# Ledger of designs, part 189: peptides against a protein of PDB entry 8BZL

Target 1, 228 residues: chain A of PDB entry 8BZL
Amino acid sequence: SYDRAITVFSPDGHLFQVEYAQEAVKKGSTAVGVRGRDIVVLGVEKKSVAKLQDERTVRKICALDDNVCMAFAGLTADARIVINRARVECQSHRLTVEDPVTVEYITRYIASLKQRYTQSNGRRPFGISALIVGFDFDGTPRLYQTDPSGTYHAWKANAIGRGAKSVREFLEKNYTDEAIETDDLTIKLVIKALLEVVQSGGKNIELAVMRRDQSLKILNPEEIEKYV
Target 2, 242 residues: chain B of PDB entry 8BZL
Amino acid sequence: SRRYDSRTTIFSPEGRLYQVEYAMEAIGHAGTCLGILANDGVLLAAERRNIHKLLDEVFFSEKIYKLNEDMACSVAGITSDANVLTNELRLIAQRYLLQYQEPIPCEQLVTALCDIKQAYTQFGGKRPFGVSLLYIGWDKHYGFQLYQSDPSGNYGGWKATCIGNNSAAAVSMLKQDYKEGEMTLKSALALAIKVLNKTMDVSKLSAEKVEIATLTRENGKTVIRVLKQKEVEQLIKKHEEE

## One batch from the design tools (peptide; made by RFdiffusion4, then SolubleMPNN)

Design b1_p20_1_s3 (from b1_p20_1, 11 letters changed)
Fold by OpenDDE base, seed 2:
Structure b1_p20_1_s3 (fold): chain B 228 residues (1-228), chain C 242 residues (1-242), chain A 20 residues (1-20)
Amino acid sequence: as target 1 above (228 residues)
Amino acid sequence: as target 2 above (242 residues)
Amino acid sequence: VEVRTLPEDFRERIEELLYE
């Protein structure tokens, strides 16, 4: 029934619930992804961990599989659902296909999930965008972005969340082959990009790096400070 | 627009979920619940509002629920919703135990319920649960733990936190007085009384209006104990003497 | 119909709790 449709077209062709979900994403902390030559880097603005909160439970960057990780902006609880579904799919793929997922595959899966929630009666869109990074089995680094609509694209570099516009403008100016020539330079680029919108410097940045044939590494604050 | 606040949980033009926000507001009017993590244990302290003389002897804590041998929770919000969620927690914990022949890790139990809460914010024909929970527990992975969850399905681990009425003020007080690494269960109990005394809208704090449970480890076993009224009275008295 | 606006401090807290 029309009454059960949450996401419907307006007379002018807008899907307002999708657009409004995008506004929810803008309320989220900024996340940045950069594809280097042999590295992918995710950086996220740390919300000031409330005094007395356990930092362990405040994670904005998560592994989907050994070769794929994700950062998100928007509704935290929504993100958890997407992450769990993606993890299950990654494991299922390994069992059925006997190979890890490609970054594009899992991105498409997530995008399809999001898209279904824009057409399903009685469901609202997910209030999250995601940056998905990793390595394909052939060793190719990949970066994808997806939004509440279920659209996805491959990127060299991108940003989502509150400061995304400013960060993207920075990346458009500063992302060059020279800027990503080394792993360290790539990491520095992410940090510099985040510093455009993060007030308290390196202490409020979470960084994750994945190098070719290596597992996801979350940098500790001391390691981050070396790049600042 | 009334359209965004009265219907199934949908996004407002500003990207807000008003039904979730309203649920959280409703919880703000509920009785205060505190959780404090100590080195040698963890505690819950909750305001008891429903003291009716005609109520049969409340043998059971009104706001503190044992979930399994290693976990308990306190609830703030709609009682009926709380009953549903606490029952679900028990079922999840039991199913896990049966399946894996070991107790469910604390965070996994919290997450499982949070996924349910989240679903009620996303699926049509459902309203958010009007309940926040504090969880205390022990497991072999992280030892003593304290978690908080809200109607959105979000959760976090805490050293100390508060939900319900005057929770913001309580959290502020906890931030000031909580000493990391030096918190004993005894000091945590004293802190709980101190905070409740200031945050509860009562002229005088009485043992009848406060429920306290502690979770400790004794001889390699978790012990969950609800303090007797006399014990709570002693804590209050000690606070008044300071 | 005046949508009951939550206090500003409460809104900020909610945003911190809901969005990451």
Scores: peptide ipSAE 0.158, ipTM 0.654, DockQ to the pose 0.632
Fold by OpenDDE base, seed 4:
Structure b1_p20_1_s3 (fold): chain B 228 residues (1-228), chain C 242 residues (1-242), chain A 20 residues (1-20)
Amino acid sequence: as target 1 above (228 residues)
Amino acid sequence: as target 2 above (242 residues)
Amino acid sequence: VEVRTLPEDFRERIEELLYE
């Protein structure tokens, strides 16, 4: 059965392992990214930290570099591999090119990595999608999304994970120039978008904000509640 | 679907890695391992299932492994897999020490092994490791630490957790009785005995069936100690008197 | 080979552990 083979084409041209990896992504917690005028915002559905679990070890939003951060949906262990490789590449780029990566560059790197894992008969695809946000050196905010296939696209706003459809529908209706006119409005848009799928309000949302020439800021629950 | 059960770790149509899930199921039948973090130390308690009368008493802990001077782990699952992974942990720790002239941070060691585990779930021709691990350690960055890792290569830090047989029940009990910020090593030991007594499928908890190791700091040094049978007996006795 | 279907409760737990 072609659907059980390591990533091979079906007779009808499907890469089932890639498609199935996309299904794995849909099992992940929802993540949303929005590009504002001078801000990029990532929001994730905060999975209830199990009682007795150290919250420090539960990270859904991670920095790849000072100017780039990533949220993911899907297999956490797979994500860790991608994140680590991306971080190494970001540092390598700084050393070799003497400039930080562009958001597109690191996205392409990640996408290429994913693609290679779809073409090797000895490897399964990565079971993750990622939202990659940040600022280019020229101060341009960027948002990219990658899939298990290794495809990537630039977005104004997007969502991944189990609630992605609902969040995207919300964003399609509500993402306007007016809605992102200010940093606060942009943050509010992300929160509202996540609230479409997240129960119990701001306590179950993790937000990361990156402004131009500023480091990644993870908002605390109190800060999030100010926007709710 | 019956079809995804026996092959190289691939995604099911639903996006599941059945081989990883089956490995985790296998671990569910393994002996119970418990970890508890205290303010003044961290402990591992493990069920000893293979009590062979002909085994010389001074048997090295069957399920608890010293990794370096600052870390130990316990294993639930396939023994041969556990041996491979514990050896790898020791090698990683040693390489780090040689390279950096300082002990490897606890989380970094855990992560390194988890990356290996993950690789065995992604690359063809290999099966997932049928092992979950609990790690205890101390480092200068975070002090006393407890981690859990599974066949997927996921890990997390914990104040208290359990793997292996009846782990869900054990975790429930830990949630009820663990007092955050007030846990002493003494109280942690008592809690470990309490939980094991209830979760082990034995009529009576005996010291021969339980391995306990503690990790403490004394005079600026980490001390990893496996409790003697007499000490475990005393803990059991104390529990029975309460 | 009758593949033992994981109990539903176990599946949920695994999904919680595997996916974020």
Scores: peptide ipSAE 0.272, ipTM 0.757, DockQ to the pose 0.617; fails the geometry check
Fold by OpenDDE base, seed 5:
Structure b1_p20_1_s3 (fold): chain B 228 residues (1-228), chain C 242 residues (1-242), chain A 20 residues (1-20)
Amino acid sequence: as target 1 above (228 residues)
Amino acid sequence: as target 2 above (242 residues)
Amino acid sequence: VEVRTLPEDFRERIEELLYE
């Protein structure tokens, strides 16, 4: 029976399938998230869309609800499953609790989902990390990161995917209160961070911003070039 | 490394899903399927490999399946897997119609099947479907559409694409010859014949070895038509004269 | 079952399709 436990502990206490799922994440395009004062920004390395492919169908940044959006690195098909489950939960929460989810709540939900897939027989871990950004109902901007293990943490700024190490090093040096003083500066910080790993400038960057009390806005290439 | 390629779909140490990759490799050996989006329609062209004269049922289309009144698909890969997936597509479309009293949007149908495909890559005791699909359709949201899906559960929209044998070469040719914004269904048909003639592992392209379906809009209704053999012959003849 | 290693070019293409 191939429905045996897929994710098991090694003799030294490692969950190899989770570690290998993390390697799958490292193969994904780089994503970066930054929390500003009144803005959250997601940036993703845009793989050159193949000629004749519809760009509409290649999105790495998606809304989970009006107040929450997510970027991911890793297996696209796995991400779609997580996104769909999260969207359903966001709607369910609105119906049952009569308030939108907090960013922490939906992050915890996603993290719990991932964790269950690391422990359940006949399931492999999700091969994705996610950056989840948004605003709580009190107007507080939030950024969370999840990995295949189901762990999650709150961040001021973070990155996932292939170039995550370099981007994080950049953010550690350059993330200051002055660097996020304005919305524009926050956007510039994200772009500069991505340019550490992305070649050919603004054409290969997808950027999304969510301002306080505003919906998710995906910037067009022309808007991105203004910050380069 | 060999332990991870023979078991149920699990991650390799380098984060690869070998069973999915192997399924995609298997599809690379299947008959060629092309899809081309035009301004006034969309088409599928597929290689017909099983020409058995003794087949009692003249299947008008071996590789092209009507899904509903507004969508059709072509399949490259394992026939039995294809039958399961095409049946599921029809069921999903029908359930949606019954529930909402409207036809399912094209992308939603594609996504629903892709979620099933993905599940077969994640749940134990399952193998990936050895099938890639091209979908053609029309809906009120995006008009004429062409999609491709693979065993991983990934999909994308395309103006023109190819799956199966020599798909890379076909895609290269499509990139060279596809004129964005100027593609008529007539020109798309000609392009399909041109590409198939070069990519099919046959000495001479014949109408018996090619299935073509077109999806158009007439009087506010979607029309899915499989071209008759004579029509395909005319297209081939025209190509030979150029 | 001869584990045929996928050609490197095909692997790259698959990786592009699988991992976004």
Scores: peptide ipSAE 0.119, ipTM 0.615, DockQ to the pose 0.638

Design b1_p20_1_s3 (from b1_p20_1, 11 letters changed)
Fold by OpenDDE base, seed 3:
Structure b1_p20_1_s3 (fold): chain B 228 residues (1-228), chain C 242 residues (1-242), chain A 20 residues (1-20)
Amino acid sequence: as target 1 above (228 residues)
Amino acid sequence: as target 2 above (242 residues)
Amino acid sequence: VEVRTLPEDFRERIEELLYE
């Protein structure tokens, strides 16, 4: 029997491989995204870097283009494949359409890619969820989430990974117009949300911010501590 | 549960890729490979397990492979898989050189292979490669570099690391003795011998059972050198005297 | 950053290596 990875419907209508891929996502460290008024913020649980490991090679937040960033939860190697494909598409779009991608466009591309891997014979689903943030050409901040099934939705705030449930519950209670009134407040909201699941305070948090008409900025630990 | 153990490249109900995990477990039984990054170079040290008396005295490096002029790797795991992957690395490096007229950056070569490894964990009809690799290299972007990759297609940069048998113990020893910013190639070699002596399941460490390669820069060129048996003997002797 | 020692158990090690 050819041991082909096949995602098929169960008799009760479940796509087990997709559901199991979602379980893989839950094994990933927590990521949170928040859309502010003129800012998008990604926060991730920083895994304890092993002594002697180069931190440069551990990236949970990455740029897809100048105007789009992504955080993921789940299988790191799978994420790299998705990121690479997305980056190529962003560049291709710039060449063919002569404009950067919208955040929705690139999210849809990623979602479509994931969906194909749930339907194609001989492929397993990607074991990742992603938070995709950025700015459209009109300056509108956007946050999208996609999962192994290839579904995607726009969010004001969301979380993925191991602590996602707790973080989402926090965000549901605390995400208000007042809480995102300023860039600083938005950043504080993300930090507070992550602190629900991250131990040892700001030292174990990585934050990335993208402001309107600005490039992605990864905050250093000292900058993060100012918000704690 | 057994169904997911036997099928290639599918998720278990718990979100685990058992075939990848099993491949990694198999690597844990392979000969030990060490990598250590120094200020003035990088080294690989590998255990030789198959010393066949009938092997022609041409001591071909069994576990350390030159990839190009600027990179080498060591392998832990299935030999046949290792041969395929090392050949692929060479092809990727050569293709890049031809296309861009410059050597491939170290991390880019590592990631290219890791993407292949990942594919073998995602596409049906294929099993994961039962191989972990340590990569040493130099490029103009980051200088001396050490990387580790596993069957999943994941990789990381390291100052020092170990794969194969007793890798956990070796890593613990490296963590204790590695001095960040103060590591010379000479001290790295001594550390490698120290760690191998403690982690190899041999009563006495011998030069015939150890392969060591160093990567250095001389006059603006990368030099990859496999240590001669006599040199390894001297390192072992020095360690025994300490 | 507390340098976590490599987990003694294989499962924990695998999870650290495979998932972020």
Scores: peptide ipSAE 0.194, ipTM 0.672, DockQ to the pose 0.297; fails the geometry check

Design b1_p20_1_s4 (from b1_p20_1, 11 letters changed)
Fold by OpenDDE base, seed 3:
Structure b1_p20_1_s4 (fold): chain B 228 residues (1-228), chain C 242 residues (1-242), chain A 20 residues (1-20)
Amino acid sequence: as target 1 above (228 residues)
Amino acid sequence: as target 2 above (242 residues)
Amino acid sequence: PPVATLSEDFRKRIEELLYE
């Protein structure tokens, strides 16, 4: 029935709506995540804010909890739904378990949510991928990625969005223990990675940094320029 | 592929939601609505297209709706959809007020509706709302505010923006003439008339074809006022003299 | 192909509004 958005298998075993949702992700601006030794860094290609647009309302990086933040690529409205659900879950977990979520836990939650939307009749997949970073209660930095299918994996470094392929190739070549030896080097790595696809310098990059036992910090443009 | 155009909102092979895009296209044919943020207020200006002489009540405002004491919106798109969404906005605002004993923050009201709009792009058996909205408001958190939302459920804050017919041209004009930090409500009104005069598909701009509402603060209270036809006439006349 | 012939400019605008 045309009345139902149904994600079904093709004769050759493909879930086309999921694959097409992945194409939607590629329309998003690039986001990069890197796990350092005692730091996690998210970098995003800053969308050119329209001259008359309030920059406050343009957010590609958001906090899910005190110990977890997320960057996304794809449909902005879809992302907002996922973010809100994740935030509620983080708070619920604190209330029920009396501990913050692990990064893996909240990633799994988001992944499960996405997966359900690939299997439920009358729902289309979410058109977003996400990089989820943070610290577990034991102080371990974590980086996860989710895609529209509901799959998730842990990463040392990864990228999503339109320039993800080029950024990943850069990271594969340049991510070493030496490259992440310090917090500053880790930040520099993210910036360098983004500069592979971002036209014009550090002014078009937004960076979020979370250090062990510290809250999410969004770097201002001046701080970013120090690393360029 | 036409296959993806005729069904419920699903992804195309290219990752596009054509039903959302088509809804936005439909809005492009609707009457022009613009919003301008000033230092001392915010305004909405909307094109009145349905001037039917036989309409019993000249709807004081066909396209501009008061949502609560601190917010108003204008709509571009399908009228029936607009009525549903504006009603929902009012309900959301009232529920919040009842629950928290304070007015809903402007952005929170916008996001609440946007979540509904988004849902209609994701759930089967639903079509996107064929409506874009401009929101004006005041709250204690951010003061005067202007927001725009579209059928996808996306929204943004703006200093000035336009939806509906010739919106791209209007936005371009706003970008040229909007003076950041120096915009008074008076200058904003003049700018609104200027832009509407150029973007409305009318031979001559007349007060009967334009609705304007202003939102200001007086004595610590929000005042939402729809300009009288005579006031709009004066603005048009002033523009013609310049 | 889409039923509606969207101009390239409109398409770009939509993409800017829909995707981040």
Scores: peptide ipSAE 0.325, ipTM 0.732, DockQ to the pose 0.633
Fold by OpenDDE base, seed 1:
Structure b1_p20_1_s4 (fold): chain B 228 residues (1-228), chain C 242 residues (1-242), chain A 20 residues (1-20)
Amino acid sequence: as target 1 above (228 residues)
Amino acid sequence: as target 2 above (242 residues)
Amino acid sequence: PPVATLSEDFRKRIEELLYE
């Protein structure tokens, strides 16, 4: 008998393979996203890069386009597939529509891709969740989350991965207008949120910042320590 | 959780892909392969297990494959799967060259194969490849490079790494002895012999049981060379004298 | 081999390699 990936409904209405894919996400390191007033910030738990591993090839945060970046949690190989497809779509959109994608548009594209893999016979769901942040053309900061089911929602702040529950609880308590009043405060909020689950302080955190009309900036460890 | 053990492309209740894990376990029992990046080159060192006296053709290399003029790889795992993947690598590299009239960048070749590997973990009716690969190469973008890929389709760049039997111990030794920024190809070769001597379950390391390839740049060209048995013997002898 | 035969060290290594 051919081994087929089957995503079907259980008698009680569950899609077990989707739920199990969500469990795969929980095995990933923590990522957090926060939307500020004029800034979007992604923070990730820095995977203990093996001493001999090239740091360039270990990236949990990636650019999809000039105005959009993504962090993921879950299966790394699955994420690469999604990222590549999203990048192609961003470029295609620029060519066909002559404008960059909105953050919602690319999120919806990714979500639709994921959804198809939950409904297509012979395919398993993607074992990843993603935080997608960026700016629309009008300068509006956006944060979206996708999960293995292909659902997506807009958020002020959210987290994915193994420590997501604790981070979300922190954000629910501490995300206020005052807490995001400035870019620096927004960055601090992300760091504080990650410190709920990350051991050894700022050395194990990677931060990406995107400001209005600016490119994605990955903060160096020294810059991160200023906020700790 | 036995019901998921035999299925290649489904998640377990815990979010695991057991067939991928089993493939990686199988690779852990394969012959050892090492890769070491140096400032002036990169090398692969692999254990040679099949020394059959009746083999007529001295296979130039059992575990090290030239992919193109700028890249080579070593394999750990199922030989038949390795042959398929190495052939695919060659085809991908050739197609790129034909299309763009320049050699494929190293990471792009690795990624292309990794996408195939990943697909075999996600699409039904397929099993994961029981193969891990080490890639060495040179391109104009990043210079000398070393990559590792596994059955999941995951890959990473490395300064030094090991796959196959006793890989964990080898990696530990590499971490201890690898001098970042100061590694010459000569020192890398010595390190490779040192690590293999400790990780291979042989009383005495012999040149017949070790394959070594180096990738260097000479006069603006990449040179991939498999060391002769005599050269390997000399390296072993030097190690024994230290 | 059965999942039950996998060492904890192997499991941890696999998780580190497969998930990010």
Scores: peptide ipSAE 0.326, ipTM 0.744, DockQ to the pose 0.617
Fold by OpenDDE base, seed 5:
Structure b1_p20_1_s4 (fold): chain B 228 residues (1-228), chain C 242 residues (1-242), chain A 20 residues (1-20)
Amino acid sequence: as target 1 above (228 residues)
Amino acid sequence: as target 2 above (242 residues)
Amino acid sequence: PPVATLSEDFRKRIEELLYE
């Protein structure tokens, strides 16, 4: 087949397909991640679930393992592929290394996967960014962000998607040790950050929290309203 | 613009996959397919466009395919692509059955195919499938289910939905008339006829132009049945009398 | 069809279906 993706360097050193994939991410709804002292929180802008659509099948936050979860922005179908690959790796790691993955490890795995898709002319980049949060086996909370290029970094707080800029600006101003002193304050910080870009308040926010030695918990709307 | 719409697997500067969009546009011109979930069953209703007197089989399912004992699908889009995908669905279901000695869960079958669809949007030398599918099924995990998938490899579960020609109008009608939690298969059938009558680009709805399949549970077994022409005629007649 | 001929409503619908 002769119609292959062209991910090549421009004369000025740009990888346009990667940059354009980053534009695809901006079409996604906003996601925010915050690392607290003993908690990690993911918040996402809810897509208005179409009337008659099953909400069960609409997920922007997913578990990769018991100790790691991910939110994404961008192409939904692309995200599914990445999520599935990551889940398999998490399980494989448990079997081979006899320990759960570190958040950094699985992030690096995802990043490497993405990077490979930027270097093959037979493939286009993944059109997703991800916020990956969780706890290392030593109990340390972690937050990582990765983009279509396969670059990744650790963060205290970050955002992705269409409203990411505004959310990041908010976090830069408001993320302090005092603001994350408690789990509740950390959650509140995430909500406030999302409210910078989300219309109609808490009803359009989905929140997931992971506390030390606890499983991922998706907050219900009533729980979210307590923080608003 | 032409540079990005001519290739199957590249992003536009705006982050769009034009070939996927064009595939979806093509599907918009295909015959209408409806799916409606009821409390006691699920149905597919599809427009039959290829009615020819010289066809050997007068009674055939043009757009509705049985996938296994617990699932069926309808297709809007390119027929040849549909044949490939429906065959793949059957193979996936069969392989799962052989491997695990139980039927594949409905959503897993849908996702397996959606991963294939996605791959055709990401790997070079491939074009998106020009097909959207509605899936109906039953499994022990979620009971009766209705799913929709598109060329991108995205999918969702639905209470009622429509693909193909005039799908937006059909969906609007379904939103208005669908009564959540109170939908019987009988009422769903009536609703399907009502929607098709208004959304099909035909002067008059006739039984020869409509295929309907129902999926029910009887004595702990899934029953997939294509309605006979006479049954469809009765449904149409009933609608006309109301 | 050329991209320019796609309606804005269609584009919006596509975006809703493709991106999350």
Scores: peptide ipSAE 0.357, ipTM 0.803, DockQ to the pose 0.615; fails the geometry check

Design b1_p20_1_s4 (from b1_p20_1, 11 letters changed)
Fold by OpenDDE base, seed 2:
Structure b1_p20_1_s4 (fold): chain B 228 residues (1-228), chain C 242 residues (1-242), chain A 20 residues (1-20)
Amino acid sequence: as target 1 above (228 residues)
Amino acid sequence: as target 2 above (242 residues)
Amino acid sequence: PPVATLSEDFRKRIEELLYE
C-alpha cells in the first residue's frame, strides 16, 4: 500500500515529517539575513566547493526578481523547485498586476506552497528554509523567513541552517540601530555574524547586497575581505 | 528504523531521505563512468560490464547515449530507469527545438530532467530513479560543458568527475592529475584511461570493456563520436608504455 | 540509530551532494 498519508499528526499533535524536514534544514550550511536602513544583506557559508566543480552551478543565493532575492538551507533540489515556482510567480505578477511583487507577497506565495506540501496526500514537506530579502516598490527594505511548515515571519535579522542558533544569538546581542546605521556597518554585521560559525574567515563566505533601487550584487572575495 | 527506509518519500528523524541515499548506494555498485572537460572538447568514458558474446554488436554504446546534436550522456545505475530518463531527455530537447527553433542550452536540459528526478523523491507512490548521469555538451552560451546529476535531482557542473563504482577514488585521481586551463582532449583521453585502469578492478584494461565518446567542434558544428575499439586499444597501449 | 549500513564517508558525501 502506498502510504498516501505522509504527513500526519502524532497523538500528541506533532507533525513529524515537518519536524524532520526542519532537521534537514539543519544539515544545510548557515545563511544569515540582515535588514539595514536602506540595504538588505544575505550572507551564506560557502560550501567547500570541490576543486573540480564549477562554482557557477553552486549558489545558495538566488534572485527571484529584480527586487527580491533568496537564500536557503536544506535540500538543494527542493530549493530549485521552490525558486523556479517563485520566479514564475514574480513574472506572472508583473504581467497581471503591472507591478513587481512585494517581498511579503512572494514570501506568502512560497509559504503557501510549502504548507500545501505538508497537507497534501502523497507529498512530503520541502526540506528547506529560506531567507527572502528585497525592497518593496515604496523603497522599504524587507526580510522574511520561511520554514518547511509554511510559516513565515518578518525579521530585522535572522539565520537558518546548521549554525543558525549561534548566529541568532550573536545577532540578538549585536543588532542595534547603531550597528545598521550605514550600509557598510550592516554588511560588517552580517560578516561578523557568519564568522561565529564559519571557519577560515572571509574566504568561505558568500555575500549578497541589495540596496534601494539597485539590483542584487554578489560581492567578490576581495570586497568581502575589506570588511573582515 | 525500518519505517523510514521502506517508505519512498519520508524524512528520517535526522532529516535524511533514506530511499535517495539507498539509490545512490546502488549506483555506487554500477559500472564506472568518467567525464572530463578539455579546452577543445569533452569526453565520457564508461565501463562495459556486460559483454555477452551473443549480444548483437549493433549496440554502438551500452552506457553512452546521444541526446541531440550537441549533447550526450552516460548513465550509472538501473538500466531500465536509464532508458526512461534518456528518452525523456531526448523528448525535452526536441520539444525545445521545435518551440524556440534553436537547440536547448545544456544546463536547461539537465535541469529539466533534474526536476523530474526531484519529483520522484517528493511525491508519494514513487521511488527515486536509481540513476546518476554525466552530461557532455556544447552550447553558444558556455561552450563545452560537463554536468553530473544524482537521484535527488541535484546537479553540478564539473571540470572532471566520476560516478558509479569506485567513484570516490576516481575523483581523487582526477583532482590530482587534472590541470585546469591546460587540458587538451588528447590529454583528457589519456587521463581517462589512467583513471579507469586504476578504478576498474581488472589486471589489464581492455578496449572491449571501455566505451569512450568525445564531443568536439568542427567547422562550427558539434561532432559526437564514439571511439572505435582500435582507437581505444591505442590509448590503452600508450598508457602501458608510459 | 538508523540501521543504514552506509559508511560514514558515504554519508558525508551524500550530505555534501544533497544539502546546501
Scores: peptide ipSAE 0.334, ipTM 0.748, DockQ to the pose 0.572; fails the geometry check

